# Peptides against a protein of PDB entry 6D0Y: the designs that were tried, part 26

Target 1, 225 residues: chain A of PDB entry 6D0Y
Amino acid sequence: ETEDHLESLICKVGEKSACSLESNLEGLAGVLEADLPNYKSKILRLLCTVARLLPEKLTIYTTLVGLLNARNYNFGGEFVEAMIRQLKESLKANNYNEAVYLVRFLSDLVNCHVIAAPSMVAMFENFVSVTQEEDVPQVRRDWYVYAFLSSLPWVGKELYEKKDAEMDRIFANTESYLKRRQKTHVPMLQVWTADKPHPQEEYLDCLWAQIQKLKKDRWQERHIL

## One batch from the design tools (peptide; aimed at target 1 S8 L9)

Design b2_p17_2 (made by RFdiffusion4)
Pose (drawn by RFdiffusion4):
Structure b2_p17_2 (pose): chain A 225 residues (1-225), chain P 17 residues (1-17)
Amino acid sequence: as target 1 above (225 residues)
Amino acid sequence: AEEEREEAVEALEELAE
């Protein structure tokens, strides 16, 4: 019964309400502490559900996990382990669109001080390392590069300041791969073949240009909540 | 601060209903 009270309470946080978003998260994180001794098992799989199925509300739930971790270290560990467990499950089942949501979530948890930045950089340079794998489809290399680049809008500022020597090695490996990709197929996927008024760019070249501009902008982006 | 938290929880419970 109270489980249902916990689920609908987690899913609706951040919706329109009289209280501010921060006040709601601080209050919700407080009640999840109180119910945690009895319902630790349930609270865990609910947070795993929203990290997998609600990427639009991503930053809301990483902050919530961040608050519970600062107050309860063992819960933070159990959750991260569950995320690693689910990331493997998703990649094994060929659910890559679902996997990028989990990688984005793990990345943003660095901003919440749940995951150390070196651990995240080590995982990313293993992602880009897929560009070196031989006898694999370009789409495989593309996705692992995409998972890295698409997470940087959230975790980009943090990972670079803390570790820029290894991050530049990753960017160098990434730029080298992007230049040697074949784009012969792009015309079949363009809604317009004309370059005016708006070019229809291949998605990785577009994301690359976006990330490099953000880099030149000192990793300042003014949209992500 | 505790009262603000209780108000926020009550508002969220009403919303969930």

Design b2_p17_2_s1 (made by RFdiffusion4, then SolubleMPNN; from b2_p17_2, 7 letters changed)
Fold by OpenDDE base, seed 5:
Structure b2_p17_2_s1 (fold): chain B 225 residues (1-225), chain A 17 residues (1-17)
Amino acid sequence: as target 1 above (225 residues)
Amino acid sequence: KEEERKKAIEELEKLAS
């Protein structure tokens, strides 16, 4: 494969095809593996780029990386390292929107057997531990809780299957923080109903309620027709 | 290579520290 052709293949994977997505991904993984000796650096950069810039294909590219990791463990490791480095850079640059997306991406890599579930649990334990820090802005505490909760739709099922006791502890700590934190009113993020006896919940409280419902439903999402 | 992956994961686990 030529360098330009590889770019096209990587960017267009998952688009409409007569073949199944799984078949296409397996085929692409084989092509990329065969070309690693000649184009490893380019392939790595391309995968990092599409992972960051095409959030609509998150699960496609995590699955592809999972297949590549199984074929070439070292390459999978290099990709993980690159994404973690990018996450650190995003945080340093105060690019919190990119940072939270990267946390979600890494979370889905657990489902693809690229990152171990215990490691992800440890990361989330570390995130929630920020709520116990003193003399720090609340926005810091809130962001890590947000990053944790907003990633659970992608990895909550897997983590509870393997580390239910640890996850329950994280949830308990999260709930405790949400009860004691100072709430701010953000009108654009709130939907008011006339029949509610209490003021509308702020954003993190709403997200918490959604995640609690998802957990209750055993992490099975329902689709709206 | 394996050690580098391990170190990266450890850094991820301590990202908020």
Scores: peptide ipSAE 0.705, ipTM 0.963, DockQ to the pose 0.019
OpenDDE base, seeds 1, 2, 3, 4: peptide ipSAE 0.705, 0.701, 0.703, 0.703; ipTM 0.963, 0.962, 0.962, 0.963

Design b2_p17_2_s2 (made by RFdiffusion4, then SolubleMPNN; from b2_p17_2, 9 letters changed)
Fold by OpenDDE base, seed 4:
Structure b2_p17_2_s2 (fold): chain B 225 residues (1-225), chain A 17 residues (1-17)
Amino acid sequence: as target 1 above (225 residues)
Amino acid sequence: SAEEKKKAIEELEKLAK
């Protein structure tokens, strides 16, 4: 495959096809694996790029990476390393929107068997531990809680299945923090359902409520958060 | 490499530190 063709294949995966998405992803994984000897760096860069720039295809690309990781463990490792590095860079640059998305992406990689559940739990433990840091802006503490909570729709089920005790501890610490933090209410924020509207709440409180509901529903999402 | 992946994961676990 040519370099340009690889780019096209990677960028267009998941688009309407006569074949199933799963079949297309498996096929693409095979093609990419075969081309790794010649185009590893390019493929790596492309995957990192689309992972960051096409959030609507998050699960498509995490699945693709999962398939590639199964075929070539080393490449999977390099990809994870690249994404982690990007996350660190985003955090250092205070690019919180990119950072939170990357956390979600990494979270879904757990489902794709690219990242081990215990490792993700450890990361989230560290995230929530930021709430205990002294003499730091609340925005920092809030963001890590947000990053944690906002990632749970993608990985909460898996983490609780494997590390329920640790997750419960994280939740307890999160709840404790949310109760004691300074709150800023935004009039435009409201959680609603067709039958059960909720009053306006602070964004983290809203998210917490949503995640608690999701947890109670055995992590079966009925609506997009 | 596998070792690099392991290190990367370890770094992930320590991201907030």
Scores: peptide ipSAE 0.269, ipTM 0.869, DockQ to the pose 0.020
OpenDDE base, seeds 1, 2, 3, 5: peptide ipSAE 0.269, 0.263, 0.266, 0.267; ipTM 0.868, 0.867, 0.868, 0.868

Design b2_p17_2_s3 (made by RFdiffusion4, then SolubleMPNN; from b2_p17_2, 7 letters changed)
Fold by OpenDDE base, seed 2:
Structure b2_p17_2_s3 (fold): chain B 225 residues (1-225), chain A 17 residues (1-17)
Amino acid sequence: as target 1 above (225 residues)
Amino acid sequence: KEEERKKAIKELEELAK
């Protein structure tokens, strides 16, 4: 494949096709693996680019990387290294929107067996431990909790299957923090129902409720996109 | 190669530190 054609294939994967997505991804992984000897750097850069710029295709590209990692472990490692480096750079640049997305992306890489579950648990344990830091801005504590919770739709099932005790501790610590943290929402903002008015939930409280429901549902999402 | 991967993963684990 030419470089231009590789770019086209990588960018267009997951679009409408007569074949199944899984079949298309397997095929593309094979093509990319075959071209690694000649175009490794180009392929790596392309994958990093689309992974960062096309969040709507997150699961497509994590799956593709999972397939590539299985075929070429070293290449998978190089990709992981690149994404982790980007995450660190995003945090240093205070680009928290990009950073949280990258955490989510890396979380789904665990689901795709590119990153080990115990490592992700360790990361999230450290994230939630930030809530125990003294003399730090609440925004820092909130961000790490948000990054943790917002990633669980992609990795919660896998982490609980392999590290249930550790995850329970992380959840307990998270719940404790959410009960103690200062809420900035206006209490007067309420959703009025026919039977009972209720206050508008703060974004972390809302997310927590969603994650609790997801956990209760055994991490099965009704809507998968 | 694998060592570099392990190093990166360790950095990820300690990202919040």
Scores: peptide ipSAE 0.733, ipTM 0.968, DockQ to the pose 0.019
OpenDDE base, seeds 1, 3, 4, 5: peptide ipSAE 0.732, 0.732, 0.732, 0.732; ipTM 0.967, 0.967, 0.967, 0.968

Design b2_p17_2_s4 (made by RFdiffusion4, then SolubleMPNN; from b2_p17_2, 7 letters changed)
Fold by OpenDDE base, seed 1:
Structure b2_p17_2_s4 (fold): chain B 225 residues (1-225), chain A 17 residues (1-17)
Amino acid sequence: as target 1 above (225 residues)
Amino acid sequence: SEEEKKKAIEELEELAK
């Protein structure tokens, strides 16, 4: 395959086809594996780029990386390292929207057997530990809690199946922080009924409630989060 | 390798601190 053709294949995967998505991904993984000896660097850069710039295809590309990792663990490792480097760069550049997306992407890689569950748990432990830092802005503490909670729809089931005790500890620490943090009262759109007005919730409290409900529902998503 | 992936995640953990 030529570099241009590889780019086309990677960018267009998941688009309408006569074959199933699973079949197309398996086929593409085979093509990419065969071309790694000649185009490893190019393929790595392409995958990192589409992973970052096409969030609507998150699960497509995590699945592709999972398939490729199964074929070539070394390449899978290089991809993870590249994504972590990008996350570090995003944080340094104060691009927190990209950063939270990358955390979510890495979270879904656990489901694809690219990242081990214990490693992800350890990362989230350290995220939540930021809430215990002194002499730092609350916005920093809030962001790491947000990054953790907003990633759980993608990985919460897997982490609780393998590391339930550790996850419960993280949840307890998160709950404790949410109770003691200063809340910002901002007007939000609400559903009002004649007999029961719904109180406004702060965004992290709202997210926490959604995640608690998701956990209670055994991580089966019933509503769009 | 899986070990290398773990090390990469550990570096990310340190960044969070």
Scores: peptide ipSAE 0.071, ipTM 0.778, DockQ to the pose 0.019
OpenDDE base, seeds 2, 3, 4, 5: peptide ipSAE 0.066, 0.069, 0.037, 0.057; ipTM 0.773, 0.777, 0.668, 0.772

Design b2_p17_3 (made by RFdiffusion4)
Pose (drawn by RFdiffusion4):
Structure b2_p17_3 (pose): chain A 225 residues (1-225), chain P 17 residues (1-17)
Amino acid sequence: as target 1 above (225 residues)
Amino acid sequence: TAEEREAAVEALEALAE
């Protein structure tokens, strides 16, 4: 019964309400502490559900997990382990669109001080390392590069300041791979073949240009909540 | 602070109904 009270309470946080978003998260994180001794097992799988199924509300739930971790270290560990467990499950089941949501979530948890930045950089340079794998489809290399680049809008500023020597090695490996990709197929996927008024760009070249501009902008982006 | 947290939880419970 109170479980249902916990689920609908987690899913609706951040919706329209009289209280501010921050006041709601601080208050919700408080009640999840009180119910945690009894319902640790259930609260855990619910947070795992929203990290998988609600990527639009991503930053809301990483902050919530961040608050619980600052107050309860063992819960933060159990959750991260569950995320690693689910990331493997998703990649094994060929659910790559679902996996990028989990990688984005793990990345943004670095901003919440739940995951150390070096651990995240080590995982990313293993992602880009897939560009070196031989006898594998380009789409495989593309996805692992995409998972890295598409997480940077959230975690980009943090990972670079803390470790820029290894991040530049990753960017160098990434730029080298992007230049040697074959784009012969793009015309079949363009809604317009014309370059005017708007070019229809291949999705990785587009994301690359977006990330490099953000880099030149000192990693300042003004949209992400 | 505790009253503010209770008010925020009640507002969220109203949304869940």

Design b2_p17_3_s1 (made by RFdiffusion4, then SolubleMPNN; from b2_p17_3, 9 letters changed)
Fold by OpenDDE base, seed 1:
Structure b2_p17_3_s1 (fold): chain B 225 residues (1-225), chain A 17 residues (1-17)
Amino acid sequence: as target 1 above (225 residues)
Amino acid sequence: SEEERQRAIAELEELAK
């Protein structure tokens, strides 16, 4: 495959096709594997780019990386390394929107058998431990809690299946922090019922409630989070 | 390599520190 053709294949994967998505991903993984000897650097850069710029295809590209990791473990490792470097750079640049997305992306890589569940648990333990830091802005503490909670729709089921005790501890620490943190009261739209208006919730409290519901529902998503 | 991969994962685990 030429470089231009590879770009087209990678960018267009998951679009309307006569074949199943699974079949297309297997096919593409095979093509990319065959071209790694000649185009490894290009393929790596392309995958990193689409992973970052096409969030609507998050699960498509995590699955593709999972397939590639199974075919070529070293390449899978290089991709993981590249994404971790990008996450670090995003944090250094204070690009927190990109950073939280990358955390979510890496979280879904656990489902694709690219990153081990215990490693992700360890990362989240450290995220939530930020809430215990002294002499730091609350926005820092809040962000790491947000990054943790907002990633659970993608990885919560897997982490609880493998590390339930550790996850319970993380949840307990998170709940404790949310109860004691200072809340910003900003006017928000209220949902009104015939009998009683729904109270406004702070964004982290709202997210926490959603995640608790998701957990209660055995991590089967019923609503758009 | 496996070693490089493990180093990257270790950095991920300690990202918040």
Scores: peptide ipSAE 0.647, ipTM 0.957, DockQ to the pose 0.019
OpenDDE base, seeds 2, 3, 4, 5: peptide ipSAE 0.625, 0.627, 0.628, 0.638; ipTM 0.954, 0.954, 0.954, 0.955

Design b2_p17_3_s2 (made by RFdiffusion4, then SolubleMPNN; from b2_p17_3, 8 letters changed)
Fold by OpenDDE base, seed 5:
Structure b2_p17_3_s2 (fold): chain B 225 residues (1-225), chain A 17 residues (1-17)
Amino acid sequence: as target 1 above (225 residues)
Amino acid sequence: KEEERKKAIEELEKLAK
């Protein structure tokens, strides 16, 4: 495959096709695996780029990486290394929007058997432990809680299946923090004349309520969060 | 390379530190 052709294949995966998405991903994984000896660096860069630039295809690319990881474990590792490095860079640059997205992406990689569940639990334990730091801006504490909670739709089920006791402790610590933190006024879009009006809530409290419902529903989404 | 993956995961676990 030429570099241009590989780029096209990677960028267009998941688009309408006569074949199933699963079949297309398996096929692409095979093509990419075969080309790794000659184009590993290019393929790695392309995958990192599309993973970051096309958030609407998050699950497509995590699945693809999962398939590649199964075929070539070393390549899967290199991809993980690259994404973790990017996350670190985003945090250093205070690019919190990019950072939280990368956390979600890495979270979904757990479902794809690229990252072990215990490692993700350890990361989230560390995130929530930030709430206990003294003499730091609340925005730092809030962001790590947000990063944790906002990633659970992608990985909560897997983490509770593997580490339920540890997850319960993380939840307890999160709840404790949310109760004691200073709340700020956040304008939220709301239809006040709707049939089921609800009071406006602070964004983390709102997210917490949504995640609690998701957990209660055994991590089966009934609506878009 | 296996060791490098392990190191990367350890970095992930310590991101907030």
Scores: peptide ipSAE 0.514, ipTM 0.930, DockQ to the pose 0.019
OpenDDE base, seeds 1, 2, 3, 4: peptide ipSAE 0.507, 0.456, 0.506, 0.484; ipTM 0.929, 0.919, 0.928, 0.924

Design b2_p17_3_s3 (made by RFdiffusion4, then SolubleMPNN; from b2_p17_3, 9 letters changed)
Fold by OpenDDE base, seed 5:
Structure b2_p17_3_s3 (fold): chain B 225 residues (1-225), chain A 17 residues (1-17)
Amino acid sequence: as target 1 above (225 residues)
Amino acid sequence: REEERQRAIAELEELAK
């Protein structure tokens, strides 16, 4: 495969096809694996780029990486290393929107058997421990809690299946922090004339309520028909 | 390279420190 062709294949995966998405991903994984000896660096860079630039295809690319990791474990490791490096760079640059997205991406890699669940639990334990830091801006504490909670839709089920006791402790610490933190007024879209109006809540309190509901529903999202 | 993966994962676990 030429570099241009590889770029096209990687960028267009998940688009409408006569074949199933799963079949297309398996096919692409096979093609990429075969080309790793000649184009590993290029493929790695391409995957990192599309993972960052196309958030709407997050689960597509995490699945693809999972398939590649199964075929070539070393490549999977190099990809994880690259994404972690990007996360570190984002944090250094105070690019918190990019950073939180990367945390979500890494979280979904747990489902794809690229990152071990215990490692992700350890990371989240570390995130929530930031809430105990003294003499730091609350925005730092809030961001790590946000990064943790906002990633749970992608990985909460897996983490509770394997590390329920540890996750419960993290939740308890999170709840404790949310109760004692200073609340900030955040304008949010609210339908005040709805049949079931609710008070406007602070964004972390709102997210916490959503995650608690998701947990109660055994991490299965309900769809409105 | 396996060691590299383990080092990367260790860095992930320590990101907030």
Scores: peptide ipSAE 0.343, ipTM 0.896, DockQ to the pose 0.019
OpenDDE base, seeds 1, 2, 3, 4: peptide ipSAE 0.342, 0.332, 0.328, 0.336; ipTM 0.895, 0.893, 0.894, 0.894; seed 1 fails the geometry check

Design b2_p17_3_s4 (made by RFdiffusion4, then SolubleMPNN; from b2_p17_3, 9 letters changed)
Fold by OpenDDE base, seed 1:
Structure b2_p17_3_s4 (fold): chain B 225 residues (1-225), chain A 17 residues (1-17)
Amino acid sequence: as target 1 above (225 residues)
Amino acid sequence: MEEERQRAIRELEELAK
């Protein structure tokens, strides 16, 4: 395959086709594997790019990477390394929106057997442990809690299946923090509350409630968060 | 290569530290 053709294939995967998505992904994984000897660097860069720039195709590309990882474990590792490096760079650049998305992406890679569940649990344990840090801005604590909670729709089921006790501890610590943290009161939100049957909640409290419901529903998502 | 993967994963685990 030419480089241009590879780019087209990678960018267009998951679009309307006569074949099933699963079949298309399996086929593409085979094509990419065959071209790794000649185009490894190009393929790696392309995958990293689309993973970051096309969030609507998150599960498509995590699945593709999972398939590639199964075919070529070393390449899968290089991809993981690249994404983790990008996450670090995003944090250093204070690009927290990109960072949280990358955490979510990496979380879904657990479902694709690219990253081990225990490693993700360890990461989230450390995230929530930030809430216990002394003399740090609340925004830092809030961000790591947000990154944890906002990733659970993609990985919560798997983590509870493998590490339920550890996850319960993380949840308990999260709940404790949310109860004691300072909540920013926005008067504008109260005005909107008057017009709604239910008051608007602070964003982390709202997310927490949604995740608790998701957990109660055995991680079967009924509505997009 | 496996060692490099594991190193990266360890870095991910310790990201918040």
Scores: peptide ipSAE 0.692, ipTM 0.958, DockQ to the pose 0.019
OpenDDE base, seeds 2, 3, 4, 5: peptide ipSAE 0.691, 0.690, 0.691, 0.691; ipTM 0.957, 0.957, 0.958, 0.957

Design b2_p17_4 (made by RFdiffusion4)
Pose (drawn by RFdiffusion4):
Structure b2_p17_4 (pose): chain A 225 residues (1-225), chain P 17 residues (1-17)
Amino acid sequence: as target 1 above (225 residues)
Amino acid sequence: EAEEAEEIAEELLEEAE
């Protein structure tokens, strides 16, 4: 019964309400502490559900997990392990669109001080390392590069300041791969073939240009909540 | 602080209904 009270309470956080978003998260994180001794098992799978199925509310739930971790270290560990467990499950089942949501979630948890930045950089340079794998489809290399680049809007500022020597090695490997990709197929996927008024760009070249501009902007982006 | 958190949780449950 109270489980249902916990689920609908987790799913609706951040919706329209009289209280501010921060006040709601601080209050919700408080009640999840109180119920945690009894319902640790259930609270865990619910947070795993929203990290998998609600990427639009991503930053709301990483902050919530961040608050519980600062107050309860063993819960933070159990959750990260569950995320690693689910990331493997998703990649094994060929659910790559679902996997990028989990990678984005793990990345943003660095801003919440749940995951150390070196651990995240090590995982990313293993992602880009897929560009070196031989006898694999370009789409495989593309996705692992995409998972890295599409996470940087959230975790980009943090990972670079803490470790820029290894991040530049990753960016160098990434730029080298992007230049040697074949784009012969793009015309079949363009809604307009004309370059005016708006070019229809291949999605990775577009994301690359977006990330490099953010880099030149000192990793300052003014939209992400 | 715990009382405030309970009040906020009740308000959120009422709004969800």

Design b2_p17_4_s1 (made by RFdiffusion4, then SolubleMPNN; from b2_p17_4, 8 letters changed)
Fold by OpenDDE base, seed 3:
Structure b2_p17_4_s1 (fold): chain B 225 residues (1-225), chain A 17 residues (1-17)
Amino acid sequence: as target 1 above (225 residues)
Amino acid sequence: SMEKAREIAQQMLEEAR
């Protein structure tokens, strides 16, 4: 296949088709695997691009990468490395909107068996450790907590199944920080619909409450849009 | 839904192994 054809296939996956999404993803994974020897760099770039620029297709592309990873672990690793590099660049550039999305994407890659649970736990430990940094703005501390908590809908179940003790420690540290921080009401984008209407609360406190409920519900989301 | 998508994804990944 030609390079242009690969671009079209990758960009259009998940769109209207006579076949099921599942069959299309499997088919595309097969095509991409076959073309990796000739077009690995191009495919890698394309996947990174669509992963970043098409958030509405997050689960489509994480699944696709999961399928590719199962076929070619080296390529899966290279993709993860590229995404982590992009995350680091976003953080350095203070592009926090892109950064938080990338964390969510990486989180769902754990669910797709592309990233190991211990690795994600380590990342979240690093994030929450920022709350202990001295002489830094609270907004920095808050963002890393937000990035952690807002990613748990994608990966919380898997992490607690594999690393419950470590996750409990992270939660304890998070709770401790939330109790002592100065509260400022800031709107946030919700990833899920809460079962019960909540009064207007500070965004991290609200998110914390939602995550606690999700945890209590064994990470089963009842209301997903 | 996200949950449904995850289930489908997991099934696909298992079949692909």
Scores: peptide ipSAE 0.019, ipTM 0.595, DockQ to the pose 0.038
OpenDDE base, seeds 1, 2, 4, 5: peptide ipSAE 0.018, 0.017, 0.017, 0.019; ipTM 0.600, 0.560, 0.605, 0.606; seed 1 fails the geometry check

Design b2_p17_4_s2 (made by RFdiffusion4, then SolubleMPNN; from b2_p17_4, 8 letters changed)
Fold by OpenDDE base, seed 1:
Structure b2_p17_4_s2 (fold): chain B 225 residues (1-225), chain A 17 residues (1-17)
Amino acid sequence: as target 1 above (225 residues)
Amino acid sequence: SAAQAQEIAQQMLAEAE
């Protein structure tokens, strides 16, 4: 029964409640902590599952993991390891949508004090280093750049506050790659004004421009990327 | 604890209704 209740609690957290979300998360974290001695593996699996399957609750579950990590540091570490393993499995399975989501999830875990900023910087360095690989498909290089850039809305502020020099290097490498990569010219929708036609930018160039603006705005989002 | 889980579950379910 306890196991079934745990599943229900984890799945339903953040839904309609008379209590604040923060209160519910704190309460759930306490329950989960108390049950770790008996149900660690189950709890770990459940959290990994809901984190992957319920992207609309990303911040809820990163916060929950943050609270659990504060209570049980070892469990937090095991969770991160499990998520990294899942990321690797997703990449092996060519599930790139899941993979990029997992990178975003891990990125937000930095804000929740589960992953250290230097560790995330190192991960992004590894991603961008793929652009320097020889004899690999451009789609591979593009994806890792995309994974990096698309995660910055979640963690860019924190990383620049802690590792500005390293981030600048990553940005420089990214910019260099974007300038030299082959751009596919495909018939795309174009925005036209009465006097000034505006062709739609390539998706990575567009994302780069958005991230540059976000950086300039001190990582304060004014629109959804 | 199991007791706490039950209490929280009950509360959450009651609030969702």
Scores: peptide ipSAE 0.017, ipTM 0.527, DockQ to the pose 0.390
OpenDDE base, seeds 2, 3, 4, 5: peptide ipSAE 0.017, 0.015, 0.015, 0.015; ipTM 0.525, 0.588, 0.580, 0.582

Design b2_p17_4_s3 (made by RFdiffusion4, then SolubleMPNN; from b2_p17_4, 8 letters changed)
Fold by OpenDDE base, seed 1:
Structure b2_p17_4_s3 (fold): chain B 225 residues (1-225), chain A 17 residues (1-17)
Amino acid sequence: as target 1 above (225 residues)
Amino acid sequence: SMEEALKIAEQMLKEAK
């Protein structure tokens, strides 16, 4: 495959086809593997780009990377490293929307057997540890809690199955922080049920409650977060 | 710091991938 053709294949994967998505992804992984000796850098850049710019295809590209990692473990490692570098750059550029998405993407890579569960737990431990630093602004502490909690729908089940004790510790630390942090009470339009007003919660408290419910439901989603 | 946390996370992900 030429470089231009590779770009087309990577960008168009998951589009309407006579073949199944799984078949197309496996085929593409084979094509990419064969071209890694000649186009590794190009393929790496392309995958990083589409992963970042096409969030609607998150599971498609995590699956593709998973298949490619199974074929070429070294490339999988380089991809993960590149994504972590992008996460750092996003934070430096104050692009918090991209940063949180990248954390979610990395989280789903655990399900695709690209990142080991213990490594992701370690990352989340480091995130929550930032909340314990006194010289860090609360807005940054809040972001790390948000990044952690908002990623759990993608990886919480796997992490609790393998590292339940460590996850419980992270949850305890998170809960402790949420109790201590300053909360802003902004007036909002209240929705009422037939007999009672709908409770208003701060966004992190609301997310925490949702994640606690998700955990209680054994990570089976029954509502939209 | 957050930068140190990310650096440590990167190293751990690299080692235990």
Scores: peptide ipSAE 0.036, ipTM 0.721, DockQ to the pose 0.017
OpenDDE base, seeds 2, 3, 4, 5: peptide ipSAE 0.032, 0.012, 0.035, 0.030; ipTM 0.689, 0.550, 0.716, 0.687

